# Peptides against a protein of PDB entry 5B16, part 35

Target 1, 136 residues: chain A of PDB entry 5B16
Amino acid sequence: TPSRINHNERLEFLGDAVVEFLTSVHLYYLFPSLEEGGLATYRTAIVQNQHLAMLAKKLELDRFMLYAHGPDLCRESDLRHAMANCFEALIGAVYLEGSLEEAKQLFGRLLFNDPDLREVWLNYPLHPLQLQEPNT
Target 2, 136 residues: chain A of PDB entry 5B16 as posed
Amino acid sequence: TPSRINHNERLEFLGDAVVEFLTSVHLYYLFPSLEEGGLATYRTAIVQNQHLAMLAKKLELDRFMLYAHGPDLCRESDLRHAMANCFQALIGAVYLEGSLEEAKQLFGRLLFNDPDLREVWLNYPLHPLQLQEPNT

## One batch from the design tools (peptide; made by RFdiffusion4, then SolubleMPNN)

Design b2_p14_1_s2 (from b2_p14_1, 6 letters changed)
Fold by OpenDDE base, seed 5:
Structure b2_p14_1_s2 (fold): chain B 136 residues (1-136), chain A 14 residues (1-14)
Amino acid sequence: as target 1 above (136 residues)
Amino acid sequence: LLEKLKEFLESLIP
């Protein structure tokens, strides 16, 4: 039987792709006139370890990580990296057990505390019947 | 709202 560690790493691999994909798609459509460099900058900012770790804290993954791996996570940077990886694994699991839509919804909910921004991110322009005005 | 989103994203840039 595969180890739990190996399974988690596989989920992380999948989740990394899902987060990257969702981020790319939404940025692409939300900013149709933005050049590739600008899109890449935004994507990097969203998926960077520090940011994903911040999202992970909203799920209290830091408590989980310290409980399970405390001795190995003495440095803040190590904890951030581990939390980011764990977050990716979680997204991977949501996609695997559920759907891309469910992963999208979860990611969007965590990404924005502002409900208006959340709605724009999740719905524009992917849902034409629920479009928000782009410049409002 | 898009401008507000842009501002948010800019705030994430290291």
Scores: peptide ipSAE 0.658, ipTM 0.947, DockQ to the pose 0.877; fails the geometry check
Fold by OpenDDE base, seed 1:
Structure b2_p14_1_s2 (fold): chain B 136 residues (1-136), chain A 14 residues (1-14)
Amino acid sequence: as target 1 above (136 residues)
Amino acid sequence: LLEKLKEFLESLIP
């Protein structure tokens, strides 16, 4: 029987791949004329630990971390890294027990507070929004 | 909207 730590690490591994995949696919289709370097830059920005930690904070995972692992998280960088890993594990679990679509929806909802950006991210090409704002 | 998205993404770049 694997330890809880081992289980979380396995989920992180899976979630990392899912987050990377979803990010890559959306960027690829959203920016069809953007060179590889630009796509990679945007992807790195989205999946970097500090950003994923911000997404984790929206789910109040910071409170959970302090409750469960407070003594081990004395440095802010350690907390950020742990929250990012926990976020990946969560996405991995959603994919594992649900579907890629469910993971996509959750990730998209957390990525954007702006509903218009959320919709274009999730449903590109999104005709209704493009009709309203063709040059934005 | 795509320009707005670009601006958002640029803001995330470290």
Scores: peptide ipSAE 0.658, ipTM 0.947, DockQ to the pose 0.761; fails the geometry check
Fold by OpenDDE base, seed 3:
Structure b2_p14_1_s2 (fold): chain B 136 residues (1-136), chain A 14 residues (1-14)
Amino acid sequence: as target 1 above (136 residues)
Amino acid sequence: LLEKLKEFLESLIP
């Protein structure tokens, strides 16, 4: 039986893929004229440790991490990296126990404080058969 | 609104 640490690392592995996939899909459809380099730049910006750590902070994972791992996280950069990994594990767990849709919704809610941007991100058509939205 | 989104994304670029 794997330890709890091993379980979290496995969830992180899964969550990393889910976060990158969701980000890629949404960027691909939202910016149909943007070249690969531009898409990759935006993706990198979204999934970078610093940004994921900020998303994790919205869930108060910083308080959790300091409580559980404080002695090992004496540097801000170490905390950011750990929080980013923890966030990935959380997304992995949501996908595993729920669905890709649930992971998508959670991720989108955290990405944007602006409700208009959130709506565009979450509801933009991702398939030709989906109902089209007006250009905004 | 997509321009606003683009601005947001640009703000994340290090």
Scores: peptide ipSAE 0.661, ipTM 0.947, DockQ to the pose 0.862; fails the geometry check
Fold by OpenDDE base, seed 2:
Structure b2_p14_1_s2 (fold): chain B 136 residues (1-136), chain A 14 residues (1-14)
Amino acid sequence: as target 1 above (136 residues)
Amino acid sequence: LLEKLKEFLESLIP
């Protein structure tokens, strides 16, 4: 029987892939003329620990982490890394228990405070197969 | 909006 920690690490593993995938797909369609290097640069920026930790803070995961794991998170950098990992685990859980669409919606909502940018990100035309099967 | 998005993304680059 896997421990709760192992379960969270597994969810993080899955969530990392989901975040990378969603980011990649949206960037690919939003910037059709951007070369691979540019796409990769934007992806790296979006999924870097510092940024994901910022997104996690919007969900008040910082308060949760300090409450549950405060003694192990005495350094700010440790807290950021833990928050980023927790965020990935959350996305993984949403994907696993819900759908890719739900993960996409949550991620997109958190990415942008600007509603116009959010709408562009979430509603930009996708591949026909993705439009037909958004929950894969 | 795409330019605005690009600017946002650029701002995230470390």
Scores: peptide ipSAE 0.659, ipTM 0.949, DockQ to the pose 0.853

Design b2_p14_1_s3 (from b2_p14_1, 8 letters changed)
Fold by OpenDDE base, seed 1:
Structure b2_p14_1_s3 (fold): chain B 136 residues (1-136), chain A 14 residues (1-14)
Amino acid sequence: as target 1 above (136 residues)
Amino acid sequence: MLEELRRFLESLIP
């Protein structure tokens, strides 16, 4: 059986893709007139280690990280990086064991403390073709 | 509301 570290790294790999995918899709639909460069800038801002670490802190993952790896995380930057990785692994696990929808909902809840902004983020308009052909 | 979202996103840009 793989080690816990190996498993977490695999989940991180998956979670990174899920976070980037969800972020990309939401930005794409929410800002139809924004050029690629702007979309990429917002995506980078959302998925950067510093931000993901803040999201992880909302789940009190910092307490867990210090418990499990405290001596190895002497620098704030090291802790931030580890927290971001842990957050990605968590999203990966939610997707793996649950669904993309569950990952989407969790990510949205953590992204925004403001419920109105959360609502806008989670409930953007569907593509016209999806409205016409919801099963396609 | 979308403008508020934009402002939020801008605030995340390093």
Scores: peptide ipSAE 0.665, ipTM 0.950, DockQ to the pose 0.864
Fold by OpenDDE base, seed 5:
Structure b2_p14_1_s3 (fold): chain B 136 residues (1-136), chain A 14 residues (1-14)
Amino acid sequence: as target 1 above (136 residues)
Amino acid sequence: MLEELRRFLESLIP
């Protein structure tokens, strides 16, 4: 039986792909006139460790990490990296034991505090909104 | 709304 650490690393591997995929798909549909470089920039911004760690904080993973691994996470950068990895593992687990839709919903809920933006993100493609861009 | 979304995304760029 693989160790729990090994299992989490595997889940992180899967979750990384899920987050990357979901982000890519949403950006692709939401910004049909944006060139690849722009899409890639937004994707990088969304999936960067600093941002994922912020999302993880909404789930109070920082408290969990400090409780379980405090001695090894004295640096803020180390904590952010660990939190980002843990977040990916969580998304991986949700996908694995639930569904892609559940992962999508969870990720979307965490991405946006603004319910209007969340709705736009989760309910793509919205042809009328795309036609009105950038006025919408 | 897309413009607001874009502004949000821009704010995430390091």
Scores: peptide ipSAE 0.656, ipTM 0.947, DockQ to the pose 0.833; fails the geometry check
Fold by OpenDDE base, seed 3:
Structure b2_p14_1_s3 (fold): chain B 136 residues (1-136), chain A 14 residues (1-14)
Amino acid sequence: as target 1 above (136 residues)
Amino acid sequence: MLEELRRFLESLIP
């Protein structure tokens, strides 16, 4: 019953949380001696609109956005924000319809072009409870 | 390898 826009915004909301969660968990374990401020700084850098927009570009979402919303995205900042939101919505959808693991894998693949860094990010030992799928 | 990751993350900081 909700509008398509509303539905997309809901997915963005969910995806934002998933991205932040995954980022937080990986940073926490990868840098055990890093203080909270440093962890927060890295997280902010990873999830900022500019970076997420770059990740979205790897999925060619920019082409999609220009096709679907070109007239409304005349400003570069508007396009970046829209792409970041769209990326979040996609991650949200992957989590919702798939699993946290699938979201993790997709996010990791996009985060790093370097396969070695990707492997470190994705395969660093995590707490068993954090590897479990949510019951929701 | 972790240091390379750190450098990558640093590069993302605005």
Scores: peptide ipSAE 0.661, ipTM 0.950, DockQ to the pose 0.846
Fold by OpenDDE base, seed 2:
Structure b2_p14_1_s3 (fold): chain B 136 residues (1-136), chain A 14 residues (1-14)
Amino acid sequence: as target 1 above (136 residues)
Amino acid sequence: MLEELRRFLESLIP
């Protein structure tokens, strides 16, 4: 049986893909005239470690991680990296145990403090089939 | 609103 650490790493692997996918899809629909390079730039900005760590901080993961792993996370850069990874693992878990829709909603909620921007982000369709079955 | 979103995204670019 894999250790919990290995499990978290696997969840991170999955979550990384989910975050990338959701980001890509939303950007694709939000900016239909933007070229690939521009889309990639925005995606990179959204999924970069320092940004994901910021999102993780909104969930107070920093407090938890300092409590659990403080001695190993003395440097800010190390903490940021760990928080980003933890955030990905969380999204992975939400997708795995819940649905892509749930992951999308959580991610969107954290991305924007402004509810108007959040609504714009979330209201763009990801796929026609998901409109029919939003909880898949 | 889309322009505001664009500005937000631009602000994230390192």
Scores: peptide ipSAE 0.658, ipTM 0.949, DockQ to the pose 0.815

Design b2_p14_1_s4 (from b2_p14_1, 7 letters changed)
Fold by OpenDDE base, seed 1:
Structure b2_p14_1_s4 (fold): chain B 136 residues (1-136), chain A 14 residues (1-14)
Amino acid sequence: as target 1 above (136 residues)
Amino acid sequence: LLDKLLEYLESLIP
């Protein structure tokens, strides 16, 4: 049987791909006139460790990490990296045992505290809010 | 809203 570390790393691998895919797809459709360089820049910004760690913090994974791995996480950068990996593993698990749609919904809910931006992200271009405000 | 979204994304760029 695989170790817990191996299992987590496998989930991280899967989750990394899912996060990358979802981010890419949403950016691609949301901004059809945006050049590749811009798409890549925004994707990088969304999936960077710093940002994923912030998303992980919304799930209180920082408290979990300190509880489970505190002695190994003395540096903020180490904690941030670990939290980002843990977030990826979580998304990977949601995809694995649930669906891509469930992963999409969870990711979208965490990406934006602003409910209007959240709905645009999840439902563009046909979301009612966007249809009502086409120039915003 | 798309403009606001872009502004938010810009804020994430390191």
Scores: peptide ipSAE 0.611, ipTM 0.940, DockQ to the pose 0.806
Fold by OpenDDE base, seed 5:
Structure b2_p14_1_s4 (fold): chain B 136 residues (1-136), chain A 14 residues (1-14)
Amino acid sequence: as target 1 above (136 residues)
Amino acid sequence: LLDKLLEYLESLIP
């Protein structure tokens, strides 16, 4: 029986879409009066390599990357880019083997250290069953 | 909290 986990680049491809989608959906609902340009700016900020690499560090992916690919990642920018890609692959794997909800939860958990902001991000009304009115 | 969230997001803008 073949594994459901595909080549890492394929997982990255999938994860990139998932991260982009989740970010877009949450921004769209959280800020209903924000113009498209603003939404796009915040989305770009969230999904940029530097930010995703920061999230990846919370999972200690930097240690993994240096162990597995050290010689190729001697420059900070190269490591950052690789970590962002690895993070996307991880999200892709979580979505593939689990669900969009699980990917959402993981992503949201990593996005915010502030539990209040995390709660607002994760539970702002995206679904009718999520009747949680966030505070201003 | 939404204002706080927005401020945080602003801080991420390169």
Scores: peptide ipSAE 0.607, ipTM 0.939, DockQ to the pose 0.861; fails the geometry check
Fold by OpenDDE base, seed 2:
Order: structure tokens, then sequence, then C-alpha cells
Structure b2_p14_1_s4 (fold): chain B 136 residues (1-136), chain A 14 residues (1-14)
């Protein structure tokens, strides 16, 4: 049977893909005139460990990580990396046990403190098929 | 708002 650690790593693997996908989709539709290079640049910025760790902090994952894994996180960079991974695992779990829509909502909610930007991100028109099947 | 969003995203670029 897989260990709890292995399970988290698998969830992280899935979550990484979900975060990348959601980011890509939203950028693609929000900025229809932006070239691939620009899209890729912004995607990288959004999904970089430092940023994901910031999002994780909003969920107080830092406190959790320090409590559970403090001795292994003596460096700030290690903590950030662990938080980013944990965030991905969380998104992966939400997608797996819930839906892509739920993952999208959680991710979008955390991305922006500004409610106007959040609204634009979450509710910008997507592909018709995505609108019809939001839980894919 | 899209301009504002873009500005925010720019701020995230390392």
Amino acid sequence: as target 1 above (136 residues)
Amino acid sequence: LLDKLLEYLESLIP
C-alpha cells in the first residue's frame, strides 16, 4: 500500500497539472491578443513556487507545515517549496474528490485579494463546451 | 479591469 507521503506526492503531481491548466485557460481567454511567449511568461509567474507559497500562506499552510515538518524546514526556501507543493496537492485533492470547477473556484479565490480582479478571473467567458461542462 | 489585471500579473514576474 502506498504511504501517506507517496499519496501526497501523487496529489501534488495531479495538482501541478490542474494549476497549470487552469492558469493557461484563463490567461488564454482573458488576453486573446497576447502572444504565446507572453502567455507563458505570465503562467510561469503565477505558478512559480514563490507565488504558490504565498497563496498557501493564505490558507495558513505555513503554520501547518511548521507544526508537522518543522525540523525539515529550517530554510525559508525549503518552507516555500514545501508550501507550494502542499498547495498543489490541495488543488489536486479538490479536483480529484470534487471537480475542476471547485478547483477553479478555490484557486481563483486565492489568486486575488482584489474582488474585482477575482470576479474577472473567475467569470470571464470561456469556451462554450467548458461552460456546458464545468465539472470536467 | 483587464489592464489592472495585467498590471498585477506583471508585478508577479520575477
Scores: peptide ipSAE 0.606, ipTM 0.941, DockQ to the pose 0.853
Fold by OpenDDE base, seed 3:
Structure b2_p14_1_s4 (fold): chain B 136 residues (1-136), chain A 14 residues (1-14)
Amino acid sequence: as target 1 above (136 residues)
Amino acid sequence: LLDKLLEYLESLIP
């Protein structure tokens, strides 16, 4: 049987893919005129460790990490990296035990404090047959 | 709103 550490690393592996996928899909549909370079730049910005750590802080994972791993996290950069990984593992777990939709909802809610931006991100049409937002 | 979203995303770029 795998250790608890191995389990978390596996969830992180899965979550990394889910976060990148969701980010890619939303950017692709939200900005149809944006070139690949722009899409890639914004994706990188969203999924970078510093940003994911910021999202993790909204879930108070910083307190969790300091409690569980404080002695090993002497540097801020180490804490950020660990928090980002933990966030990915969480998203991976949500996807695994729930659905991609549930992962999407959680991720979107954390991405934006602004309710208007959150609404656009979460509910923007992702298919031609979906209802269009006239004044987006 | 999309413009506002882009501005926010730009702010995330290191």
Scores: peptide ipSAE 0.609, ipTM 0.940, DockQ to the pose 0.860

Design b2_p14_2_s1 (from b2_p14_2, 4 letters changed)
Fold by OpenDDE base, seed 5:
Structure b2_p14_2_s1 (fold): chain B 136 residues (1-136), chain A 14 residues (1-14)
Amino acid sequence: as target 1 above (136 residues)
Amino acid sequence: AADEALAELEERLK
């Protein structure tokens, strides 16, 4: 059986792809006339460690990380990176054990504090194929 | 900056 560390790293690997994919898809459809550079700018802002760490803080992952790995996270940048990784692992786990739809819902809920913005982000029309397989 | 991009994004979603 793989170590717990290996398991979490694998989940992080998966979660990183899920976060980037969801972000890319939503931006793509939300801004149909925006050029690649503009899409990439927003995606970078959303998925960068600093932002993901902020999202992780909303789930109190910082408290968890400090409790479990405090001595290893004495630097601000180390904590931020660890929180971002933990967030990715969480999203990966939600996707793995649940569905892409569940990952989308969780991610979207955390992205915006404003309910109106959440609604726009989460419920903007996506590709029909995605609608056909929401639990994949 | 990332913060500026996010702020701009939110404004465009309104």
Scores: peptide ipSAE 0.650, ipTM 0.944, DockQ to the pose 0.901
Fold by OpenDDE base, seed 3:
Structure b2_p14_2_s1 (fold): chain B 136 residues (1-136), chain A 14 residues (1-14)
Amino acid sequence: as target 1 above (136 residues)
Amino acid sequence: AADEALAELEERLK
């Protein structure tokens, strides 16, 4: 059986892919005329560690991390990196035990504080065939 | 620069 560390690393691996995928899909459909470079710029901004750490903070994962690993997280950069990884693991777990739709909803709710922006992000029309595909 | 990109994104979603 894998250690706790190995399990978390595996979840991070999965979550990283899910976060990037969801981001890519939404940007692709929201901006049908935007060139690849522009899409990539927004994606990079959304999925970089600094931003994911901010999303993690909304879930108060910083408090959890400091409680569990405080002595090892003396630097701001260390905490940020750990929080980003933890966020990825969380999304990975939600996808694994739930569905892509559930991961999408959680991620979207955290991306924007403005409910109007959440609505646009989460409910923008996607390709009909994509909506019919399995979400797990 | 990431913050700038995110701000631009939000404006485009309005």
Scores: peptide ipSAE 0.654, ipTM 0.945, DockQ to the pose 0.904
Fold by OpenDDE base, seed 1:
Structure b2_p14_2_s1 (fold): chain B 136 residues (1-136), chain A 14 residues (1-14)
Amino acid sequence: as target 1 above (136 residues)
Amino acid sequence: AADEALAELEERLK
C-alpha cells in the first residue's frame, strides 16, 4: 500500500541521517588529527550501499527480502540497494522508537565482528556534555 | 578502494 511505502521511505530518510551522523561523530573524535578528506574517505566507505547491505546481511535481511520481494530483486545490485535502504529504515526506526544510544549500539555491534574493535568504536571518549545530552 | 579504506580503518583502531 502507498501508506507502507511512504512510511518506509520516511524511516529510510531518518535512518540515513542517523547513520551518517553517528559515523561522522565517531570518526571525528577517533581521529582528531585527520583532515576532512581522510574523514570523508572513511565515512564514504562505511555508509555506501555495498557496506550497509553487508551489515544488513548480518541481520539476515537478505532472506527477508527474497521472501517478501523476490520477484523484484532479480539482480544483485537491486538486492544490495534494497538491503541498504532497509538497513537505513531499521536504524531510523530504532532511533525513533528507542534512542540515539540504541541506534549507536546496534550500528557499532554490526560494524565490527571483533569485540575489541567494537569497544574502541563505541566507547571512545566524547565531549562530556555529549555524554549527558538527551538521546532523542 | 572502499574495502581498502575499511581494512585501513580497522588497522588504525587496533
Scores: peptide ipSAE 0.652, ipTM 0.944, DockQ to the pose 0.939
Fold by OpenDDE base, seed 2:
Structure b2_p14_2_s1 (fold): chain B 136 residues (1-136), chain A 14 residues (1-14)
Amino acid sequence: as target 1 above (136 residues)
Amino acid sequence: AADEALAELEERLK
């Protein structure tokens, strides 16, 4: 069985894909006439570590990180990277143990502080993937 | 540039 660290890295791997997918799908529907380059620009901005770290801060993951791993996260860049990874792992876990819809809702709620923007973002349809949870 | 892109995105969602 994988260690806790390996499990977290695996969740991050999954979460990275989920965040990328959700972002891509929503942008695709929100901007039906926008060329790929424009879509990619918005996606990059949304999923970059600096932004994901900001989303993680809304969940107070920074406090957790400093408490648990403070000595290893003295540099701001290190903390941002760790928070971004942790956020991805969280999304991965929500998807894995819950559903893509739950991951979508959580992600959308964090993306925007303005509830009106949340509503616009979340109201665009997604194409859910039917993935089976692994048995081990 | 990323911050500008996010700001632009929000404006387009309004």
Scores: peptide ipSAE 0.656, ipTM 0.944, DockQ to the pose 0.878

Design b2_p14_2_s2 (from b2_p14_2, 6 letters changed)
Fold by OpenDDE base, seed 3:
Structure b2_p14_2_s2 (fold): chain B 136 residues (1-136), chain A 14 residues (1-14)
Amino acid sequence: as target 1 above (136 residues)
Amino acid sequence: SAAKALEELRKLLK
């Protein structure tokens, strides 16, 4: 039986892929005239540790991290990295236990505070087969 | 409008 640490790392591994995939798909469809370099730049901005840590903070994961690992997270960069990893693990868990759609909804709701921007991000037409999950 | 939101989105993502 894998340790809890190994399990969390595995969820993080999965979540990293899910976050990158969802981001890529939405950017691809939202900006059909944007060149690859621009898409890549936007993706980096969304999935980089600093941004994911901000999303994690919206879920109050910072409070959790400080409670569980406070003494080991004395530097801002350490906390940011840990929160980003925790966020990825969370998304991985949501995908694993729920669905890609549920992961998409959670991620999108956190990305934008402006309800209009959120609405566009979440509801812009996407290719249905790209978001289709294998039968489980 | 959706068009306006997309422009704001681009500004946000840059």
Scores: peptide ipSAE 0.281, ipTM 0.851, DockQ to the pose 0.140
Fold by OpenDDE base, seed 1:
Structure b2_p14_2_s2 (fold): chain B 136 residues (1-136), chain A 14 residues (1-14)
Amino acid sequence: as target 1 above (136 residues)
Amino acid sequence: SAAKALEELRKLLK
C-alpha cells in the first residue's frame, strides 16, 4: 500500500512535467506572435488544478475518487486537488507505458470537445519564425 | 484557426 502510494506520487511528478511540457510546446507553436507573458498566462490557465480537475471529470475520475476515498474528500477543494493529481498521474502513466505522442493525443482530446479546435491544437503547422526550432 | 483556439483559451482564463 505505501509503495503504491509512492508510485502514484512518482507518476504524478512525471505527469505534471508532461502536461506542462505539452502545453508549453503547443502554445509556443500555436501563437508565434504571443509574448512570453501571454504564453505563461495561458499555460497557467490550462494546467491549474481547477482545469485539470475538469479534464479528470471527463474521465469520470470524480466517481472513482468518491468511491475510493469518499470519507476523505468531503470538501470540494479536496476533491478537485485529488482529481488534478490523479489526472497528472494518469498522463504520467500514459507517457511511461506508451509514448509522448499518446499522452499528447489524450491530453488534446480532453482539452477541446470541438473537433476543429482539437485539430488545430494537435496539428498546427510550423510557423516561419519557428523553423529554426527542432521538431518537438 | 489560431483565433478560435485563442477564444477557447480565453474562456479558461475566466
Scores: peptide ipSAE 0.175, ipTM 0.798, DockQ to the pose 0.149
Fold by OpenDDE base, seed 4:
Structure b2_p14_2_s2 (fold): chain B 136 residues (1-136), chain A 14 residues (1-14)
Amino acid sequence: as target 1 above (136 residues)
Amino acid sequence: SAAKALEELRKLLK
């Protein structure tokens, strides 16, 4: 039986892959004429700790982290890193206990506050395997 | 429009 820390790290591992995959797939289809370097740049911007931490803040994970680990997160950079990890773990958990679709929806909703951008992001074609993924 | 949204998205990603 893994410890809570171990479990979170495992979920983070999974979530990192899910976030990376979803980002990659959506960018690939959204920008069919963009070269690999550009796609990679966009992906990095989306999945980097600073950005994921910002997404985490929308879910008030910062308050959670400060409550649970405040003394260890005195630096802003430390907090960002921790929030990013926590966000990945959350996405991992959503994927694990829900579905890739649910992870996609959650991630997409957080990525954009603008509903038009959100709709474009979420409605672009996905990998065929994602179409076979159960929604619940 | 979707086209405008895509453009705005692109700008945001830069």
Scores: peptide ipSAE 0.200, ipTM 0.839, DockQ to the pose 0.140
Fold by OpenDDE base, seed 5:
Structure b2_p14_2_s2 (fold): chain B 136 residues (1-136), chain A 14 residues (1-14)
Amino acid sequence: as target 1 above (136 residues)
Amino acid sequence: SAAKALEELRKLLK
């Protein structure tokens, strides 16, 4: 049986792919005229450790990490990296035990506090059960 | 509007 650490690393592996995939798909549909370089830049901005750590902070993972691993996280950069990894593991777990849709919803809710931006993000791509709305 | 929100999103992501 794998250790908890190994299991967490496996979840990070899965979560990294899920975050990358969701980000890529949404950017692809949201910006149909944006060239690959621009898409890649946006994706990097969204999935980089610094940004994922910010999302993790919304879930108070910073307090969790400091409590569990405080002595190992003396540097801010170390905490940021650990939080990003933990966030990936969380997304991986949500996907594994739930669904891609659930991971999408969680990720989207954290990405934007503004309900208008959140709604636009989550609607790309459109779900078959969603009604097409005019792009106004 | 969705279009306006999209533009705001684009600016935010830059």
Scores: peptide ipSAE 0.129, ipTM 0.800, DockQ to the pose 0.133

